# Ledger of designs, part 176: peptides against a protein of PDB entry 3T7K

Target 1, 248 residues: chain A of PDB entry 3T7K
Amino acid sequence: KAEKILARFNELPNYDLKAVCTGCFHDGFNEVDIEILNQLGIKIFDNIKETDKLNCIFAPKILRTEKFLKSLSFEPLKFALKPEFIIDLLKQIHSKKDKLSQININLFDYEINGINESIISKTKLPTKVFERANIRCINLVNDIPGGVDTIGSVLKAHGIEKINVLRSKKCTFEDIIPNDVSKQENGGIFKYVLIVTKASQVKKFTKLINDRDKNETILIVEWNWCVESIFHLNVDFTSKKNVLYQKK

## One batch from the design tools (peptide; made by RFdiffusion4, then SolubleMPNN)

Design b2_p25_2_s3 (from b2_p25_2, 10 letters changed)
Fold by OpenDDE base, seed 1:
Structure b2_p25_2_s3 (fold): chain B 248 residues (1-248), chain A 25 residues (1-25)
Amino acid sequence: as target 1 above (248 residues)
Amino acid sequence: SLEDYYKELEKKNEEALKKAEEEAL
């Protein structure tokens, strides 16, 4: 069926998209449309797997979903597209009126607002955003919204190697792990990096660390600090936004 | 019809967006 529909075109593009979807296309496509997309080099996957070498995300806008946040870790992310790309493409293909010799759709017309070439270019870098920021080991409180597994998975996708989960009410200084990064000459390295949810946790952890290790560098942030860093694919250490405590 | 199919797809996408906003991390 798909072959018969596509046979009216003299030339078919190969888009070479390996995509996931978020905020769109959940159980929406019929078998014919899936086959059409496959013949055009568009493959949509249900879940993110490293083995699939994903290079595209479909979403109506920037979202704070696990899939969207992880898509910015693709190597590279080639395209971040609105679902209208697929809809318009399929509508054009199914249109009987236009004896179109060619499919006339430009991918760049369907870019997600806020995911620009600057963001896309950073996904081509050999390092991840937190790796570039010299953040390899982080402490994460166990009461974080979204859960430590999901949040931890996003952080790992973006270059955090070790996630230590802290039981906020029961933890001691010995439970806090250092950010073990070899001194690179030019970058301020925080010995202790923590993601917390409450002001009481800031007070607790600052006290624990300062009482035992008075001269060490500390960075305590909200989850939103991580999200903003991911959305920009850059850590801005000059910004105080979403920073709860900093000792340099 | 194809038109009805794509209208339904658009509706599902609107629902999926709402769900994704609720699942925001």
Scores: peptide ipSAE 0.670, ipTM 0.960, DockQ to the pose 0.869
Fold by OpenDDE base, seed 2:
Structure b2_p25_2_s3 (fold): chain B 248 residues (1-248), chain A 25 residues (1-25)
Amino acid sequence: as target 1 above (248 residues)
Amino acid sequence: SLEDYYKELEKKNEEALKKAEEEAL
């Protein structure tokens, strides 16, 4: 069926999109439309797998979903597009108006607002955002909204190698892991990095660390610090936004 | 009709957006 529909076009574009969707297309497409999209080099996947070499995300806007946050770790993310791209494309293809010799849809007209070329270009870097920031090992409190598995998965996608989950009420100093990064000459390395949810946790962890390991560097942040870092694909250590405690 | 199908798809996308906003991390 798809071949018959597409036969009316003299030339078919190859968009070369391997995409996931978030905030759109949850109920999927009909079989004919999926086949049409496949013939145009557009493949939509249900889940993120590294083996699929994903390069695109469809979303109506910037979202804080797991899929959206992880899409910024694609190597590279080539396109971040609104779902209207697919809808307009399919509408044009199904149009019975005889005069369409070519598909006239420009990907650049459907960019997600706020995902600019500066962000896209950073996904071509050989390192991940937290790797560039010398953050390899972190401590994460167990009461984080969204759950430690989901949050941890996002953080790992962006270059954090080890996530230590802290039971905030019962943890001791011995439960806190250091951020073991080889001292690069020019980068401030925090020995202890923690993501917390409450002011009481800040007081607890600062006391535990300062009492047992005096004069060490500490960074305690909110989850929003990580989100902002991901959305910008850059860690700004000059910003105090979402930083709860910092000792250099 | 095809028009009805895509209108329904747009409606489903609006619902999907709402759900995604609720699932925000």
Scores: peptide ipSAE 0.677, ipTM 0.961, DockQ to the pose 0.911
Fold by OpenDDE base, seed 3:
Structure b2_p25_2_s3 (fold): chain B 248 residues (1-248), chain A 25 residues (1-25)
Amino acid sequence: as target 1 above (248 residues)
Amino acid sequence: SLEDYYKELEKKNEEALKKAEEEAL
């Protein structure tokens, strides 16, 4: 029993971690270890649900998985940790070596490389990254790798309210939705925001929009633009990286 | 053994990482 194993410690930490895992711990823990972790305030969930108030991700490195990308939308993300944290913790707990009065594991020693305090601090902001960028409604081409549902779900987690899926070969101007945001005084608002996969789509959509809605603002980006924005929890409108077309 | 258990866990983690890299968006 986990209780018997933990009874040898005078004080038990409460880590207060509600975590998901990606790139690690797929069906890896035995029942005893799960119970031990639970007693230490570490709960690992299989899926992301808002009701669980997730605050942690376990991953060996920065990954482009749905779980990892969505973890950066946690409110807040308190910790992004390597799986070695759990392994070392459990090894220490199971160690038969003499009178360990305390568990000696520092969470900060297990931070995922590239997820620094600057990133963590931005997860405490009251707004999501795309919300801050005044991007609420986007157009997404249907041929996007990863699928529109998964990509759309990630984007929604980061503050995009409406995902309009465009059938690239058949769409007309009437199928393109505007980014309906109130003019905020201090931010560039693009009337049309599109995520596309190829140059032919850029030509098509720019023509459709410019022919029917002349002089409107347009932002056409690759998926990598979104990923970079998520990983930095900031949209840099000065960068041309992954921007295929921009009209201010 | 406990050692075998953690070795297996490490192996599963390596496999999970490979899968995660394949599932990259």
Scores: peptide ipSAE 0.668, ipTM 0.960, DockQ to the pose 0.856
Fold by OpenDDE base, seed 4:
Structure b2_p25_2_s3 (fold): chain B 248 residues (1-248), chain A 25 residues (1-25)
Amino acid sequence: as target 1 above (248 residues)
Amino acid sequence: SLEDYYKELEKKNEEALKKAEEEAL
């Protein structure tokens, strides 16, 4: 059926999209539309797997979903597109209007607002955002909204190698792991990096660390610090936004 | 109709967006 529908076009584009969707297309597509999209070089996957070499995200806007946050770690993210691209494309293809010898849809017209070329270009860098920031090992409180697995997975996608989950009420100094990065000549390295949810946790962890390791560098942030870093694909250590405690 | 199908799809996408906003990390 898809072949018959597409046979009316003299030339078919190859979009070369390997995509996931978030905030759209939860029920997927019908079989014919999937086949049409496949013939146009558009492959939509249910989940993010590194082996699929994903290069595209479909979303109506910038979202704080796992898929969206992880899409900014694609190597590279080539396109961040609104779902209207797919809808308009399929509508044109199914149109019985005789005059459609060519598909007249430009994917650049469907870019997600706020995902600009500057962001896309950073996804071509050989390193991940937290890797560039010398953040390899972090401590994450167990009461983090969204859950430690999801949050940890996002952080790992962006270059954090080790996630240490802290039981906020029961943890001791010995439970806190250092950010074990080789001293690179350029950039501030924090020995202890923690993502927390509450001011009480800041007080607890600062006390634990300062009592046992008094002269060490500490960075305690909110999850929003990570999100902002991901959305910009850059860590701004000059910003105090979402930083709860910093000791250099 | 195909038109109805895509209108429904658009509606479902609006619902999906709301859900995604609620599930924001």
Scores: peptide ipSAE 0.708, ipTM 0.967, DockQ to the pose 0.935

Design b2_p25_2_s4 (from b2_p25_2, 7 letters changed)
Fold by OpenDDE base, seed 2:
Structure b2_p25_2_s4 (fold): chain B 248 residues (1-248), chain A 25 residues (1-25)
Amino acid sequence: as target 1 above (248 residues)
Amino acid sequence: SLDEYFEKLEKENEEALKRALAEAL
């Protein structure tokens, strides 16, 4: 059926998209539309797997979903597109009224607002955002909204190698891991990096660290600090936004 | 109809967006 529908076009574009969707297409596509999209070089995946070499995200806008945040770790992310791209494409293909010899849909007309070429270009870098920031090992409190598995998965996608989950009520200094990175000559490396949810945790962890490992560098942030870093694909250490405690 | 199909798709997308916003990390 898809071949018959597409037969009216002299040439078919190859968009070369390997995509996931978030905030759109919850019910998926019918079999005919999936086949149409496949013939146009558009493959939609249900989940993110590294082996699929995903290069595209469909979303109505910038979202704080796991899929959206992880899409910024694609190597590279080629396109971040609104779902209207697929809708308009399928409308044009299914339309019997237009004597169209070719499909006339430009990907660049459907870019997600706020995901610009500067962001896209950073996904071509050989390093991940937290890797570039010399953050390899972090401590994550167990009561984080969204859950440690989801948050941890996003962080790992963006270059965190080791995630230590802290039982916030029961943890001791010995449970806190250092950010073990080789000292680069010119970069302020934080020995202890923690993601917390509450002011009481800041008080607890600062006391534990300062009492046992005096004069070491500490960075305690909210999850929003990580999100902002991901959205910009850059860590701004000059910003105090979402930083709860910093000792250089 | 084709129009009804796309209207349904658009409505489903609006609902999916609402869910995604509610589930945001």
Scores: peptide ipSAE 0.313, ipTM 0.874, DockQ to the pose 0.909
Fold by OpenDDE base, seed 5:
Structure b2_p25_2_s4 (fold): chain B 248 residues (1-248), chain A 25 residues (1-25)
Amino acid sequence: as target 1 above (248 residues)
Amino acid sequence: SLDEYFEKLEKENEEALKRALAEAL
């Protein structure tokens, strides 16, 4: 059926998209449309796997979903597109009225607002955002909204190698891991990096660390600090936004 | 109809967005 539908076009574009969707197309596509998209070089995957070499995200706007945040770790992210790209494309293809010899849909007309070339270009870098920031090992409180697995998965996609989950009520100094970085790249090195949710945790962890490991560097942040770093594909250590405690 | 299909797709996308916003990390 797809071949018959596409037979009216003399030339078919190859968009070369390997994509995931977030905030759109939750029910997927029918079999005919999947086949049409495949013939146009558009492959949509249900989940993110490194082996699939994903290069595209479909979303209506910038979102804080796991898929969207992880898409900024693609190598590279070539396109961040609105779902209207697929809708308009399929609409044009299924249209019987248009004596179109060619598909006239340009990917660049469907860019997600706020995902500019500067962001896209940073996804071509050989390093991840937290790697560039000299953050390899972090401590994450167990009561973080969204869950430690989801948050941890996003952080790992962006270059965090080790995530230590802290049981906030029961943890001691010995449970806190240092950020062991061998190479000093551009940016500050913090010996202890923690993501917390409550002011009481800041007080607890700062006391534990300062009492046992005096004069060490500490960075305690909210999850939003990580999100902003991901959205910019850059860590700004000069910003106090979403930083709960910093000792340089 | 094809029109109904696309209308459905658009509606589903709107609903998906609402859910995604609610589930935002």
Scores: peptide ipSAE 0.272, ipTM 0.839, DockQ to the pose 0.954
Fold by OpenDDE base, seed 1:
Structure b2_p25_2_s4 (fold): chain B 248 residues (1-248), chain A 25 residues (1-25)
Amino acid sequence: as target 1 above (248 residues)
Amino acid sequence: SLDEYFEKLEKENEEALKRALAEAL
């Protein structure tokens, strides 16, 4: 059926998209449309797997979903597109009125607002955002909204190697792991990096660390600090936004 | 109809967006 529909076109584009969707196409596509998309070099996956070499995300706008945040770790992310690209493409293909010899849809007309060339270009870097920031080991409180597994998975996709989950009410100093980064000369390495949810945790962890390791560097942030770093594919250590405690 | 199918897709996308925003991290 798809071949018959596409037979009216003299030449078919190959978009070479391996994509996931977030905030769109929840119910997927019918079998004919999936086949059409496949013939145009558009493959949509249900979940993110590294082996699939994903290069595209469909979303209506910038979202704070696991899929969207992880898409910024693709190697590279080639395209971040609005779902209207697929809708308009399928509409044009199914249209009987237009004696179109060619599909005339430009991917660049469907870019997600706020995902610019600067962001896309950073996904071509050989390192991840937190790797570049010398953050390899973090402490994460167990009561974080969204759950430690989801948040941990996003952080790992962006270069954090080890996530230590802290039971905020029961943890001691010995439960807190250091950020084990070999001294690279060019940037301030924080020995202790923590993601927390409330002011009482800041007070607790600062006390525990300062009482036992008084001269060490500490960075305590909210989840939003990580999100902003991901959206910019850059950690700005000069910003105090979403930083709850910093000791250099 | 094809028009109804695409209208459904558009509506589903709007609903999915609302859900995604509610579940946002």
Scores: peptide ipSAE 0.054, ipTM 0.642, DockQ to the pose 0.924
Fold by OpenDDE base, seed 3:
Structure b2_p25_2_s4 (fold): chain B 248 residues (1-248), chain A 25 residues (1-25)
Amino acid sequence: as target 1 above (248 residues)
Amino acid sequence: SLDEYFEKLEKENEEALKRALAEAL
């Protein structure tokens, strides 16, 4: 059926998109439209897998969803597009009125606002954002909104290798893991990196660490610190925004 | 006071987390 629909076009574009969707197309696509998109080089996946070599995200705007945050870890992210791209494309293809010999839809007209070439260019870097920041092992409190699995999955996509989940009410100093990174010449390394949800946790963890491991470097942040770092694909250690405690 | 400082941080962080959750769901 898709072949018959597309036969009216003399030439078909190949968009070469391997995409996931977030905040749009919750009902999915019918089988015919999926096949049409496939013939145009557009493959839409339900979930993110590294093996699929995803290069595109569809979303109405910048979102803080797991899929959107992980899309910024694609190697590279080639396109971040509004769902209107697919909508307009399918409308044009299904239109019987327009004797269009060619599909005339340009990807660049559907870019998500705020995802610029500077962000896209950083996804071409050989390293991940937290890898570049010398953050390899982090401590994450178990009561984090969104859950440790979701948050942990996003962090891992962006170069965190080890996530230690802390039971905030029961944890001791021995439960806190160090960020085991060899001192590189030009990078600030924090021995202890923690993501917390409450000021009481800041007080607790700072005391535990300072009492047992004197004069060590500590970074305690909220989740928004990670999100901002992901959106910029850069960690700004000069900013105090979303930093709850820092000891250099 | 140190307690007032932590209370302020707690409120700011809770608000930020609520916003983050609302956008992630």
Scores: peptide ipSAE 0.021, ipTM 0.433, DockQ to the pose 0.064

Design b2_p25_3_s1 (from b2_p25_3, 11 letters changed)
Fold by OpenDDE base, seed 1:
Structure b2_p25_3_s1 (fold): chain B 248 residues (1-248), chain A 25 residues (1-25)
Amino acid sequence: as target 1 above (248 residues)
Amino acid sequence: SEEEKREEEQEKLFSIGADEFVPEK
């Protein structure tokens, strides 16, 4: 069926997209449309797997979903596109009225607002955002909204190697892990990095660390600090936004 | 869908205390 539909075109584009969708196409696609998309070099996956070498995301706008945040870790992210790309493409293909010899849809007309070339270019870097920031091991409180698994998965996609989950009420100093990074000559390294949800946790962890290891560097942030770092694909250590406690 | 509900929940939870992300121009 797809071949018959596409036979009216003299040349078919190869878009070379390996994509996931977020905030759109929740009902999926019918078999014919999937086959059409496949013949145009567009493959849509249900989930993010590193082995699939994903290079594209479909979303109506910038979202704070797991899929969207992880898409910024693609190597590289080639395209972040609005769902209208697929809609218009399929509409043109299924249109009986337009005896078009060619499919006339440009990917660049469907870019998600706010995902610019600067962001795309950073996804071509050989390192991940937190790796570049010398953040390898973090402490994450167990009561974080969204759950430690989802948040942990996003952080790992962006270069965090080890996530230590802290039981906020029962945690002792011995439960807190250091950020074990070899001293690079020119980069400030925080020995303890923590993601917390409330002020009482800041007070608790600062006390625990300062009482036992008083001269060490500490960074305590909110989840939004991580999100903004991901969206910028850069950690700005000069910004106090979403930083709850910092000791250099 | 279950996925839609999950994503909506994620967006809501991950947006707590978030100002609108303004891409650096």
Scores: peptide ipSAE 0.236, ipTM 0.746, DockQ to the pose 0.854
Fold by OpenDDE base, seed 2:
Structure b2_p25_3_s1 (fold): chain B 248 residues (1-248), chain A 25 residues (1-25)
Amino acid sequence: as target 1 above (248 residues)
Amino acid sequence: SEEEKREEEQEKLFSIGADEFVPEK
């Protein structure tokens, strides 16, 4: 059926998209439309797997979903597109207008607002955002909204190798892991990096670290610090936004 | 859908205390 529908076109584009969707197409696509998309070089996956070499995200706007945040870790992210791309494409293909010899849908007309070439270009870098920031090992409180698994998965996608989950009420100094990164001569590496949710946790962890490991560098941030870093694909250590405690 | 609900929940949870992200142009 898909072949018959597409037979009216002299040439079919190959969009070369391996995509996931977030905030759209929750009901999926019918079999015919999936086959149509496949013939156009558009493959939509249900979940993000590294083996699939995903290069595209469909979303109505910038979202803070797991899928959207992880899409910025694609190698590279080629396109971030609005769902209207698929809608208009399928509409054109199913159109009974006999005169359409070609599919006239340009990917660039459907870019998600705020995902610009600068962001896309950074996804071509050989390193991940937290890797570039010399953040390899982090401590994450167990009571973080969204859950440690989801948050941890996003952070790992962006170059954090080790996530240590802290039980906020029972945690001791021995439970806190150092950020095991080779000392750069120019300084700026934080020995302890923590993501917390409450001011009481800041006080607790700061005390535990300062009492046992004096004069070491500490970075305590909110989840929003990570999100902002992901959206910019850059860590700005000069910004105090979403930083709860910093000791250089 | 269950997926829609999950994503909506994620967005809400991850947006707590966040100002609307305006990408620097």
Scores: peptide ipSAE 0.234, ipTM 0.746, DockQ to the pose 0.852
Fold by OpenDDE base, seed 5:
Structure b2_p25_3_s1 (fold): chain B 248 residues (1-248), chain A 25 residues (1-25)
Amino acid sequence: as target 1 above (248 residues)
Amino acid sequence: SEEEKREEEQEKLFSIGADEFVPEK
């Protein structure tokens, strides 16, 4: 069926997109449209897997969903596109009136607002954002909104290797893991990195660490610190935004 | 859909206390 529909075009583009969708296309696509998209080099996946070598995200705007945040970890993210790309494409293909010999849709006309070339270019870097920031191991409180699995999955996609979940009410100093990174001579390395949700947790963890390891560096941040770092694909250690406690 | 609800919940939860991210131009 898709072949018959596409037969009216003399030349078919190959977009070479391996994409996920977020905030759009929740109902999926019918079998014919999937086949059409496949013939145009557009493959849409339900979930993010590293093995699929995803290079595209469809979303109506910048979102803070798991999929969107993870898309910024693609190697590289080639395109961040509005769903209207697919909508207009399929509309043109299904249109009986247009004796168009060629599909005339430019990907660049459908870029998500705010995802600029600077962001896209950073996804071509050989390292992940937290890796570049010398953050390998973090402590995450168990009561974080969104859940430790989702948050942890996003952080891992961006170069966090180890996520230690802290039971905030019951944890001791021994439960806190150090950020085990090789001392780079010129890089600010925090020995303890924690993501927390409450001021009481800041007080607790700072006390626990300072009482047992008085001279060590500590970074305690909110989830929004991570999100902003992801969106910029850069960690700004000069910013105090979303930093709850910092000891250099 | 269940997925839509999940994403909406994620967006809501992950946006708590966040100013709208405006990419630095």
Scores: peptide ipSAE 0.240, ipTM 0.749, DockQ to the pose 0.833
Fold by OpenDDE base, seed 3:
Structure b2_p25_3_s1 (fold): chain B 248 residues (1-248), chain A 25 residues (1-25)
Amino acid sequence: as target 1 above (248 residues)
Amino acid sequence: SEEEKREEEQEKLFSIGADEFVPEK
């Protein structure tokens, strides 16, 4: 059926998209439309897997979903597109009235607002954002909104190797893991990196660390610090935004 | 869908205390 529909076109574009969707197309696509998209070089996946070499995200706007945040870790992210790209494309293909010999849909007309070339270019870097920031091991409080699994998965996609989950009410100093990164010449390395949700946790962890490991470097941040770092694909250690405690 | 609900929850939870991301022009 898809072949018959596409037979009216003299030339078919190859968009070369391996995509996931977030905030759109929750009902999926019918079998015919999936086949049409496949013939146009558009493959949509349900989940993010590294083996799929995903290069595209469909979303109506910038979102803070797991999929959207992880899409910024693609190697590279080639396109961040509005769902209207697919809608208009399928509409044009199914149109019997349009004497179109060619599909006339330009990807660049459907870019998500705010995902610019600067962001896209950073996804071509050989390292991940937290890797560049010398953050390899972090401590994450167990009461974080969104859950430790989802947040941990996002952070891992962006170069964090080890996530230690802290039971905020019961943890001791021995439960806190150091950020085991070899001294690189050009970056401030924090020995202890923690993501917390409450001011009381800041007080607790700073006390625990300072009492047992005096004069060590500490970074305590909110989840929003991570999100902003992801959206910028850069960690700005000069900014105090979303930083709850910093000891250099 | 369950996925829609999950994404909506993620968006809501991850947006707590967040300023709107303004991309650098």
Scores: peptide ipSAE 0.233, ipTM 0.746, DockQ to the pose 0.831

